# Peptides against a protein of PDB entry 3ESW: the designs that were tried, part 218

Target 1, 322 residues: chain A of PDB entry 3ESW
Amino acid sequence: NNIDFDSIAKMLLIKYKDFILSKFKKAAPVENIRFQNLVHTNQFAQGVLGQSQHLCTVYDNPSWHSIVLETLDLDLIYKNVDKEFAKDGHAEGENIYTDYLVKELLRYFKQDFFKWCNKPDCNHCGQNTSENMTPLGSQGPNGEESKFNCGTVEIYKCNRCGNITRFPRYNDPIKLLETRKGRCGEWCNLFTLILKSFGLDVRYVWNREDHVWCEYFSNFLNRWVHVDSCEQSFDQPYIYSINWNKKMSYCIAFGKDGVVDVSKRYILQNELPRDQIKEEDLKFLCQFITKRLRYSLNDDEIYQLACRDEQEQIELIRGKTQ

## One batch from the design tools (peptide; made by RFdiffusion4, then SolubleMPNN)

Design b2_p26_1_s3 (from b2_p26_1, 17 letters changed)
Fold by OpenDDE base, seed 1:
Structure b2_p26_1_s3 (fold): chain B 322 residues (1-322), chain A 26 residues (1-26)
Amino acid sequence: as target 1 above (322 residues)
Amino acid sequence: SDKELVMFFLELEELKKKKYEEKREI
């Protein structure tokens, strides 16, 4: 009896594809009720939903991409990428080239383009005067600052001249192309837009314990790669838990194609209590939002993304990010 | 490959099962 193993395998793959696609069908009424109840009753769930409504879509703006590409020194960037690619002796490979591009963008952004701002310089005394700045607190934006999605303005007094300097915490990434300064929030916001402007698959990672970073999907590595613009870090998910000895509870990734709990990639030790939501409810929430983000995609796109999701889940369960 | 995908799925289901069993024994 010649068992046609190839025919059986093809039939199993078809049934598997259909099974996977069945998970992404329109939500049942019961799932919608569960979702509505969850976001109504759980503050953490409401926060994740609110973030997803912004972070999953805001960076998919072609006008912003054009402004970014017009603002960056593309000639310098590509010159450096080409130089690095040539040094490593790699054969021509478009997928590998993209990893070099992201590494150069990290370098360029930190070294040439953007500045860390713990305290602002005094507007009156000029550059390198931040040491003389005393925080007075925070207030709402003025009429000019409000034009650039500013929720909070930090107020500082100069100990030398007595003048007040305002440090608006802008959330408009286009304004950040002008100001070129901030903390982890401003860094990650603008850097996420920069990566998106090069046509890359990018997620914004929110950590509950006051940090944010990116993930980039490397076609060469065939996985999501940790990217932190503040640290000029590529593929170092351990830096927070191990190097910083940071205590963390939740890391949630927000992208155009889904919302994913990536806590297992980054929380390697010193895990804080995960008491904000039931694990089953968080899993449901992320899956439900992801499903909604994919409603307009065709079956082949859904299947490819679902295969990527399963590979990521295997990685996260095994704890083998490296 | 399609074969790798099937193997990954099977392995993921086994890992999920083991992790669920470990949580019930705690």
Scores: peptide ipSAE 0.017, ipTM 0.407, DockQ to the pose 0.211
Fold by OpenDDE base, seed 5:
Structure b2_p26_1_s3 (fold): chain B 322 residues (1-322), chain A 26 residues (1-26)
Amino acid sequence: as target 1 above (322 residues)
Amino acid sequence: SDKELVMFFLELEELKKKKYEEKREI
């Protein structure tokens, strides 16, 4: 029996499109009630919502993109991308160029642009004096630091000169273009903006166990790809669970088009108890926030994103990222 | 391809079924 795959595919596409569009319609009253109850009663859910309100939209700022592109050495970046692409990329097609770009941005950011800051250098003693710095604790921002979305300032005393050095934990990524230093938070924050400034589809991944990284949607690989600016890592989701032997409970990805529990991509062993929220409630929460983020999109955009979501869910269920 | 699309939908339905069956065994 010659299966008319064309006819079946057309029929399935129509039905699937209708199903997806129905799913992304305005939330039913019962869903709104469930959502409100969840975020009011579950602290983890409230935290995910709060993060989504910031992380899903903050990086979609054209003014920031311009400032980023004006600040980076684009000539160096593209020269290096073109050089690597010319070796191998022509055989794989044009879509791989963005993977080379992200890999170069990882290199550039870690090697040429940004600095890891365990402890700041002493403001008085100058460069390479962080070894002399003793933490005194943390305090709120001063009036100047408060201008740059600073919630916390780490305070250090120099053992050599006795002076106090402030390490503001800035959340303004534009300020980070100036300061060019931080820990995983500052690294991931600015690097997420950098990737967005190149017009890439990027998510910010929050791990409950005090780490953060990015995901980039590779058109070449046709999937979300792990990207860690701190590690200069591309497509190595296993590094935390396997290489670091890190114990983890939750990894949540935040993007302009959705919020996704990506824990299955990164938590390969040594899983900590997932006791902060019921699995069904977390799934509902992420879907509900995702639905809200897509309310202004047209039917075709909703459909395309939903197809991508389902592909990711298949990947996450199978545990095959490769 | 149309075949790949059909296979995708079939696989998706099978995965949904397995996930539903796993929920019944808990």
Scores: peptide ipSAE 0.017, ipTM 0.378, DockQ to the pose 0.187
Fold by OpenDDE base, seed 4:
Structure b2_p26_1_s3 (fold): chain B 322 residues (1-322), chain A 26 residues (1-26)
Amino acid sequence: as target 1 above (322 residues)
Amino acid sequence: SDKELVMFFLELEELKKKKYEEKREI
């Protein structure tokens, strides 16, 4: 009995593809009911859904990508990328080039482009006057600030001149290209858009304990890579748990193709109680949203993404960044 | 566990590096 192993392998691959694709078919009525009940009864689930409705789609704007690319010093960026790429002896066209690009974008963004704003400078006294600024609280945006998706404005009084300075927390990343300053929210928002503008696969990672960062899908490393613009950090998911000794409960990644609980990548120690939702319900929620985001994709795209998802889940279980 | 082993190696590698500053606010 000559076992045609090649025929069996082909048949298994077909059956496996069909099995994977079957998971991404239109949700059953029971799944829709479960989803609706979950988002109506669980505040954390509603929050994840609300974030997904914004973060999964907002950065896929070609007009914004053009504005970003027109605003950045691309000549400097590519010059630096090419220089570092050549130093390490890589040939042109290697997939590793994108990792060098992301590393340079991290450098450029932190060192040349964007500024950390703990407190704003006084609008009257000028640059390097933030030390003279006293917080008075927060208020709603004015008519001008409201044009740029501003939800909150922090108000500061200058101890030197007595004038009020406003620090609007803009959510419009195009406005951030002008303002060139912010905290982790503004940094991550604009940097996510920047990475997207280069055609990269990027996710926005929300941490419940008030931090946000990115993940980039490296074609060279064949995995999601931690990227923190605030820290100029590439592939250092441990920095929060280990270096900062940060206590965390949830890290959720939001991308165009899915929502993923990435807590296992970042929460290595000092885990806070995961009491906001049942683990099974969170897994279901993320899978359900991911399924919805993929409804317009073809079978090959769905299959490729599902293989990527499976690889990521294996990585997250093993605790090994492959 | 494999996770504990990975954490150990990550911690060991990080001891060779400068610690990052703690985040202030989003």
Scores: peptide ipSAE 0.040, ipTM 0.502, DockQ to the pose 0.028; fails the geometry check
Fold by OpenDDE base, seed 3:
Structure b2_p26_1_s3 (fold): chain B 322 residues (1-322), chain A 26 residues (1-26)
Amino acid sequence: as target 1 above (322 residues)
Amino acid sequence: SDKELVMFFLELEELKKKKYEEKREI
């Protein structure tokens, strides 16, 4: 009896697709109750929900994409991409071109476009005067600063001239195109928008231990790739745990299509206690938010994303298959 | 290929099982 393995495989694929799609149906009443109870009783869950409401959608703004593309030196960027792409002997139209683009955007952003700001320069003394700045604390935004989604303003006094300099922590990424300075928050915020403006699939990664970075979905590598604009880093998820010897507890990725606990990608050693939420509840929370973000997608989109999610979960279990 | 996808699914289920077994051993 020749077992028709092809027929069996087709049948299994159909059943698997149906099974996957069944998970993305409207949430059952019991799941809604569990979700509501979790976000009302667990502060970490509430924080993840709050971040998802902003980070999963804010960067999907076509008007912002246009402003970004008008502000960047696209001629320089593409010239450099084409140059590096050609050096490695790649043919035009290969999916690897997007990896070269992201690498050049990392270079361009760090070297040519944006600046790190530990302390601001003195508004009176001019450039390279940050060494003379003493922190006085933080305060709320003034009327002008409030126009640009500013939550806090760091206040500094110049030891040389005695004048006060304000360093607004702007959350408006369009304002960051003007100011071109900040710390990891401003860097990641604007760089996430930049990557989205090129039509790339991007997630914002929040680390509980006061760092943030991006992930880009490489079609060439067929996986999520670590991207840190502050470090000009591409596909180096180990830099925090190994190179920095950083202790970490949670890394959560926020994208338009889902929220994912990516801690296993980045926390390779020096793991801090994961005591903010039960692991099962965090898994449920991320899945529930992801399900909500996909409610408007068709069955084929849902299936493709679910296949990608399963691939990522395998990667996170196996570690990097070198 | 459809075959690779099936094999991938089977490997995933085995890995999930191993991880579940490992979590039972801890």
Scores: peptide ipSAE 0.012, ipTM 0.363, DockQ to the pose 0.246

Design b2_p26_1_s4 (from b2_p26_1, 16 letters changed)
Fold by OpenDDE base, seed 2:
Order: C-alpha cells, then sequence, then structure tokens
Structure b2_p26_1_s4 (fold): chain B 322 residues (1-322), chain A 26 residues (1-26)
C-alpha cells in the first residue's frame, strides 16, 4: 500500500492550522494574571508594554499616509526606482521592485529630505552655525511645542550672539515632515511612517542602548529586512555589533501585528547582560502582546502571520540572515 | 508543496523542543 504522503501532509496541515489558531484564542485567566503581575513588578516589561501601545498602532493612520505621499517627491522616487529596476530587477521578478523602492527611500530620505541634527543652528545667526552652540540642558515643551507631541526640548546658547535656540524633540512625525531634522529617534519615527505610507509591513526596532531602526518585510527575500534610515542601510543587521563594535542587551521590534525580541539578529558579539527581565518572562510578554494585537484578525490572517513568526524564529536560531 | 510545509513545521517543532531541553539542562 503506497502511503499517500500528500493526503497525510494535508491532514497534518489542517491539524497544525487548528493548533496555531488555538494559541491565538482569548488569553486564559492565568495568562492575564501573569501578564498583569509582570508589567506591575518589572520596569522593563512595563516599558515594552508602553512602547507597544504607541509604536504598534500610531503609524496605521491613513490621513498621515496621505500627507506623507503628498509631501515626498514621488516622481523623483519612482523615476529612480524604475531606473535601478530596469538595470537588474527584471531578471529577479516583480517582487524585487519593493526592495528597490525601500533602497531609494533610504537614499532619498538621507540625501534629499532629512537632516542629522547633533546641535541646531542658531536661530539668529542662520545656517551652518551649530559649531557655535553650547548645550544648556533640557526642559519641558512650551505651549506651541506641546501641540506636536514634544516630550523634551534641548536648549542651546550661541557662543557668538548669546541667543538661545530651542531644539524640541518632536514625536509627531507630521511635524517632522516640516522640520526635516533630528537624531536617530526622529529619523526612525518619520522613516517608519514613510515606509508604512507605501503599504509596507514595517516594524520599529528599539535598542535599549540608545539606538532605533526599522525592519520591513521583503516579499522578495521572504523575511524581515534590517533598514536603518540614519545609515542608509539595507539588510546590514551586523553594522551595530561588528562595524560599530556596539555593546547591546536588547533589541525589540514593534509592529501592528506583533512584538518580537530580535536581539539575536543584531547582537552578534559584545553582548551586555540581559538582566532587566527573565528570558521566559520577556518571551511570554512579547507573545502576550502579539496575541492581543491579533485578536481582531481572521483565522487565515492569524495563520499567515504565525507562519511568518515561525520562519523568523528559525532564521534567528540558525543565524541564516547572512 | 504541502510536504515542504509539513517538513518545515516538523523542523520548527523539533528546534523548539531542543531549545526547551537545553534550558532544562542548565
Amino acid sequence: as target 1 above (322 residues)
Amino acid sequence: SDIEKVMFILELEKLKKEKKEEKREV
């Protein structure tokens, strides 16, 4: 009797789908208790939860997407994408076009659109005067700055004219379309919104050691791809640990569909102690938040996302990102 | 193929077991 392996495979896939879907059912009372205890007793867990409440949903704003698309030079962007795609992309199929788009958005954002601001220029002396600026510290936003989700304002004194210049750290990405300057936080915030505005699956990656970047899901590569707008970097997760020799403890990715510990993708050497939370508790926390984010999704969406999660977990285990 | 999907699932579940066992031995 030839075993019908195809029939067995189909039966296993059905049972596996049911098993996966069962994990995304409403949390048991014991899981809710564990979650509440964890976020109330562990500051790191509370921080991850707080970030998830913002970062997982804030970029899913159709009005913001329209404003972004109206603000960007789409003609230039698509002209450049089409040009690069015409050279090499036709051989690789249509799915690679999105990778070219992300690469062009990285170029456009860094070269044409946004500026790095270590110190602001003096508001009185004008452009290229940042060298004359002395930091005086930080303070709360004024009444105008507070309209744009500003948590802190860095204060600088000009050594030349003595005037004070304010550098508000805006968290409103629409305000960043106007100001077009910032550090890693502003860069990553606005660039995450930009990628989302093109309909991409995007995650915001928070590193505990004061850096932030993006990941997008490449349909061509069939995986999450590292994207750093500050560095104009595409698929270079090693740059922090290897090129910068940066010591890191945690990298957490925040997306609309989940929260994932991606530390293994980026922490390749010089790992700092992971002492902020138990590994089991962090895993539970990320899974619990992810489960909550998926409560409104249908069975097919849940299953597809779960398959992506599992593929990513294999990738992170095997170190196959390179 | 459905077989490739099954093989992927089995490999994944194997890796998850191995990791749980490694954590119990430490």
Scores: peptide ipSAE 0.184, ipTM 0.768, DockQ to the pose 0.269
Fold by OpenDDE base, seed 3:
Structure b2_p26_1_s4 (fold): chain B 322 residues (1-322), chain A 26 residues (1-26)
Amino acid sequence: as target 1 above (322 residues)
Amino acid sequence: SDIEKVMFILELEKLKKEKKEEKREV
């Protein structure tokens, strides 16, 4: 009697799908109580929730995507992508094209489009005068700066001419398309929007120790890929812990479909105490927010995302990119 | 194949179990 392994496999997959879907049903009253208590009693949890309310949805704006695509030199970008794809990409299949696109966007953004601004240039003395700028402190935005979601304005005095130069810390990524300068926050904010504008699956990664970057879901690699616009870095999650010798405690990824603790991908050494929240409570929080973000999705979408989540959890367990 | 998917799920559940056991021993 030949065991029909195909029939058994099919039955198991049906039951497994049902089991996975059961986890994404409406939260039980006890889960809601636990969530409410956690965000009211734990400041870190409240911070993660607050960030999720912004970062998980803000980049899903079709009008912003259009403005981005109209602002970028698409002819140059696609010319470079096509050139690199024509060399090596045909052997690897069509899915690798998106990896070439992200690599070119990293190049284009850092080399051609955006600038690092540790200190602004003097408005009076012109270009390459930032070395002459002395920080005087920070203040609130003026009436014009406030139109572009500006939280703070850094004030600088020129040592040469004595004039004051303002450096608004804009959070409006559309304003950043105009200003084309900033620090890690502005870089990551605009670059996240750029990647989203190409229809890519992107997460914003927040590190508690004052850095931010992106992750892109590569269909070719079938995983989340580290992307840092400041470093022009693709698939180098080790750069912070190893190359920079940076000490870190938490890395949290925020995307439209979920919130994930990705600390294990990036914290390879020099781990700081994870004392801001209990590990079980952080896991619960991320799962609870993720569940809420998926409430409008159909069963097939939920199942596909859940399978992807499980694959990522294996990767994070093994400590190796598959 | 469906068999390969099942094998993947079984491996995943095994790894999750092993990790839970390791966390109980530490």
Scores: peptide ipSAE 0.181, ipTM 0.774, DockQ to the pose 0.280
Fold by OpenDDE base, seed 5:
Structure b2_p26_1_s4 (fold): chain B 322 residues (1-322), chain A 26 residues (1-26)
Amino acid sequence: as target 1 above (322 residues)
Amino acid sequence: SDIEKVMFILELEKLKKEKKEEKREV
């Protein structure tokens, strides 16, 4: 009697789909109580929730996507992507084109579009005068700066002319298309919006130890890929722990479809104490927020995302970054 | 194939079980 393995496989897949979908049903009363207690009693949990309320949804703005696409040199970008795809991409299939696009966007953003600002140039003396700038501290935004989601303004005095220059720390990514300068926060903020404007699946990664970057979901590699606009880096998650010898405790990824602890991808050595929250409570928190973000999705979308989540969890367990 | 998908799911669940067992022994 030959076992019909195809029929058994189909039955198992149906039961597995039902099991996965059961996990994304509305939270039980006990889970809601646990969540409320956690965010009211744990400051780190409250911070993660607050970040998720902004970072998971702010970049899903079609008006902003249009403004980005109108601002970038799309002719140059696609010309360069097509050129690189014509060399190597034909052997790998159409899905690799998006990897070439992200690599070109990294190049274009760092080389042609955006600038690093350690200190601003003097508004009076003009370009290349940042060496003459002395920090005086930080203050709140003025009435004009407040229009562009500015929390703080760094104040500098020019040693040459004595004038004051303001460096507003804008969180409005549309304002950053105009200013075209900043540090890791401004770089990551605008670059996340740029990637989203091309219809890509993108997450914002927050590191507790004062750095931020992106992840892109590559359809070619079938995984989340490290992307750092400051470093022009693609698929190099090791750069922080190994190359910089950076000590880190938490890396949390924020996307439209979920919140994920990605610390294991980036913290390869010199791990700092993870003492801000219990590991079980962090796992619960990320899963609870992820469920809420998926409440409007259909059963097939929920199932596909859950399969993707499981694949990522294997990768994070096995430590198989190639 | 459906068989390959099943094999992948079973491997996943095996790895999750092994990791839970390792956390109980430490």
Scores: peptide ipSAE 0.212, ipTM 0.783, DockQ to the pose 0.268
Fold by OpenDDE base, seed 1:
Order: C-alpha cells, then sequence, then structure tokens
Structure b2_p26_1_s4 (fold): chain B 322 residues (1-322), chain A 26 residues (1-26)
C-alpha cells in the first residue's frame, strides 16, 4: 500500500494554518494586562508604541499618494526603469521590474529631487552660503511653521551679513515635497511616502543611534530589502555596522502590517548593550502591536503575512538572506 | 509543492526549538 504523502501533507498544512491563525486571535485578558503594564512601566516600550501609532498608518493616505505622483517626474522615472529593465530584466521575469523601480527612485531622489542639509543657505545671501552659517541653537516653531508638523527650528546666523536663517525640522512629508531638503529624518520620511505612493510594501526602520531608513518587500527576491535614500543604497544592510563601524543597540521596523525587531539584519558587529527592555518583553510588544494591526484582516491575509513573518525570522536567525 | 511547504514548516519548528534550548543552557 503506497502511502499517500500528498494527502498527509495537505492535512498537516490545514493543521498548521489553524495553529498559525490561533496566534492572531484577539488578545487574552492576561496579554492586555501585560501590554498595559509594559507600556506604562517601560519608557522604551512606550516609545515603540508611540512610533507605531504614527509610522504604521500615516503613509496609508491616498491623497498624499496622489500629490506625490503629481510632483515626481514620472516620465523620467519610468523611462529610466524601462531602459534598465530592457538590458537585463527580461531574463529574470516581470517581478524584477519593481526592484529596478526602487533603484531608480533611489537615484532620482538623491540626484534630482532632494538635498542634504547640514546647514541652510543664508536666506539673504542666496545659494551656496551654508559655509558662512553659525548655529545659534534651536527654538519652537512660529505660527506658520507649526502648520506643517514642526517640532523644532534650528537657528543660524550668517557670518557675512549677520541675518538669521531658520531651518524648520518639518515632519509633514507634503511640506518636504516643497522644501526638498533635510537630514536622515526628512529623507526617510518623504522617501517612505514616495515608495508607498507606488503601492509598494514598505517599512520605516528606526535605529536608536540616530539613523533611519526603509525596507521594501521585493516580490522578486521574496524578502525584505534594505533601502537607504540618503546613501542611494539597495540591499546593503551591512553598511552601518561594517562600512561605518557604527555601534548600534536597536533597529525597529514599522509597517502597516506589523512592528518587527530587525536589529539582527543590521547589527553585525559593535553591538551596544540592549538594556532598554527585556528581550522577551520587546518580542511580546512587537507581536502584540502586530496582532492589533492585523485585527481587520481575513484568515487568508493573516496566514500569508504570518508565513512571510516566519520566513523573515528564519533569515534573521540564520544571518543569511534567502 | 505541499511537500516542500511541509518540509519548510518542519525545519522552521526544529530551528525554533533548537534556539529555545540554546537560550536555556546559557
Amino acid sequence: as target 1 above (322 residues)
Amino acid sequence: SDIEKVMFILELEKLKKEKKEEKREV
């Protein structure tokens, strides 16, 4: 009697699906109590929760997507993508086209669209005058700056003309489409919105040690891919730990479908003490927030996302991208 | 295939178990 291994496999897959779905059921009272106690007693947990309430949802704005697509030179972008795809992409199939799109968006954003701003130019002296600017400190926003989610304004004095120039640190990504300048925060904020506007699965990665970047889910590579708009970097998660020799403690990814500790992808050496929260409590926190973000999804959507999560966890355990 | 999916699941659960055991021995 030949064993029907296909039938056995199907039965196991059904039981596994049920088991996976059981983990995404509504939180038990004990889990809710644990969550509430954690966010009230641990400042790092409160910070992660606060960031999740913003970063997991803010970029899912169709009006913002339209404004982005109307602002970008789509003809140039697609012309460049089509050109690169025509060289090498046809052999790899249609799914690689999106990887070429993200690579072109990185190029376009850094080279054609956005500017790095260590110091602003003098508003009176004009372009290329940042060398003459002395920082005087920071202050709160004025009434106009406050309209664009500005938390702080850096103040600079021109050594040439003596005038004051304000550099508002805007958190409104639509205002950044106008200003087209900033540091890692402004770059990552607007670039995350740009990627989302093309209908891509994107996460915002927060590093505790004052850097931020994106991850994009590549259907071609079938994994999360490191994307840094500041560096024009695609699939180079090692750049911080190895190339920069940066010391880091935490990297947390925030997306519409979940919050994930991605520290293992980026912290390859020079790990700082992870003393802000217990590892089991951080794991619990990320899982709990992820469950809440998925409460409106159907069983098939939950299962597909859970399979993707498990694949990512294997990658992070093995220290190898599959 | 369904068999490949099953093999993946079994490998995943094995790796999770091994990692949990390693954390208990430290």
Scores: peptide ipSAE 0.204, ipTM 0.781, DockQ to the pose 0.262

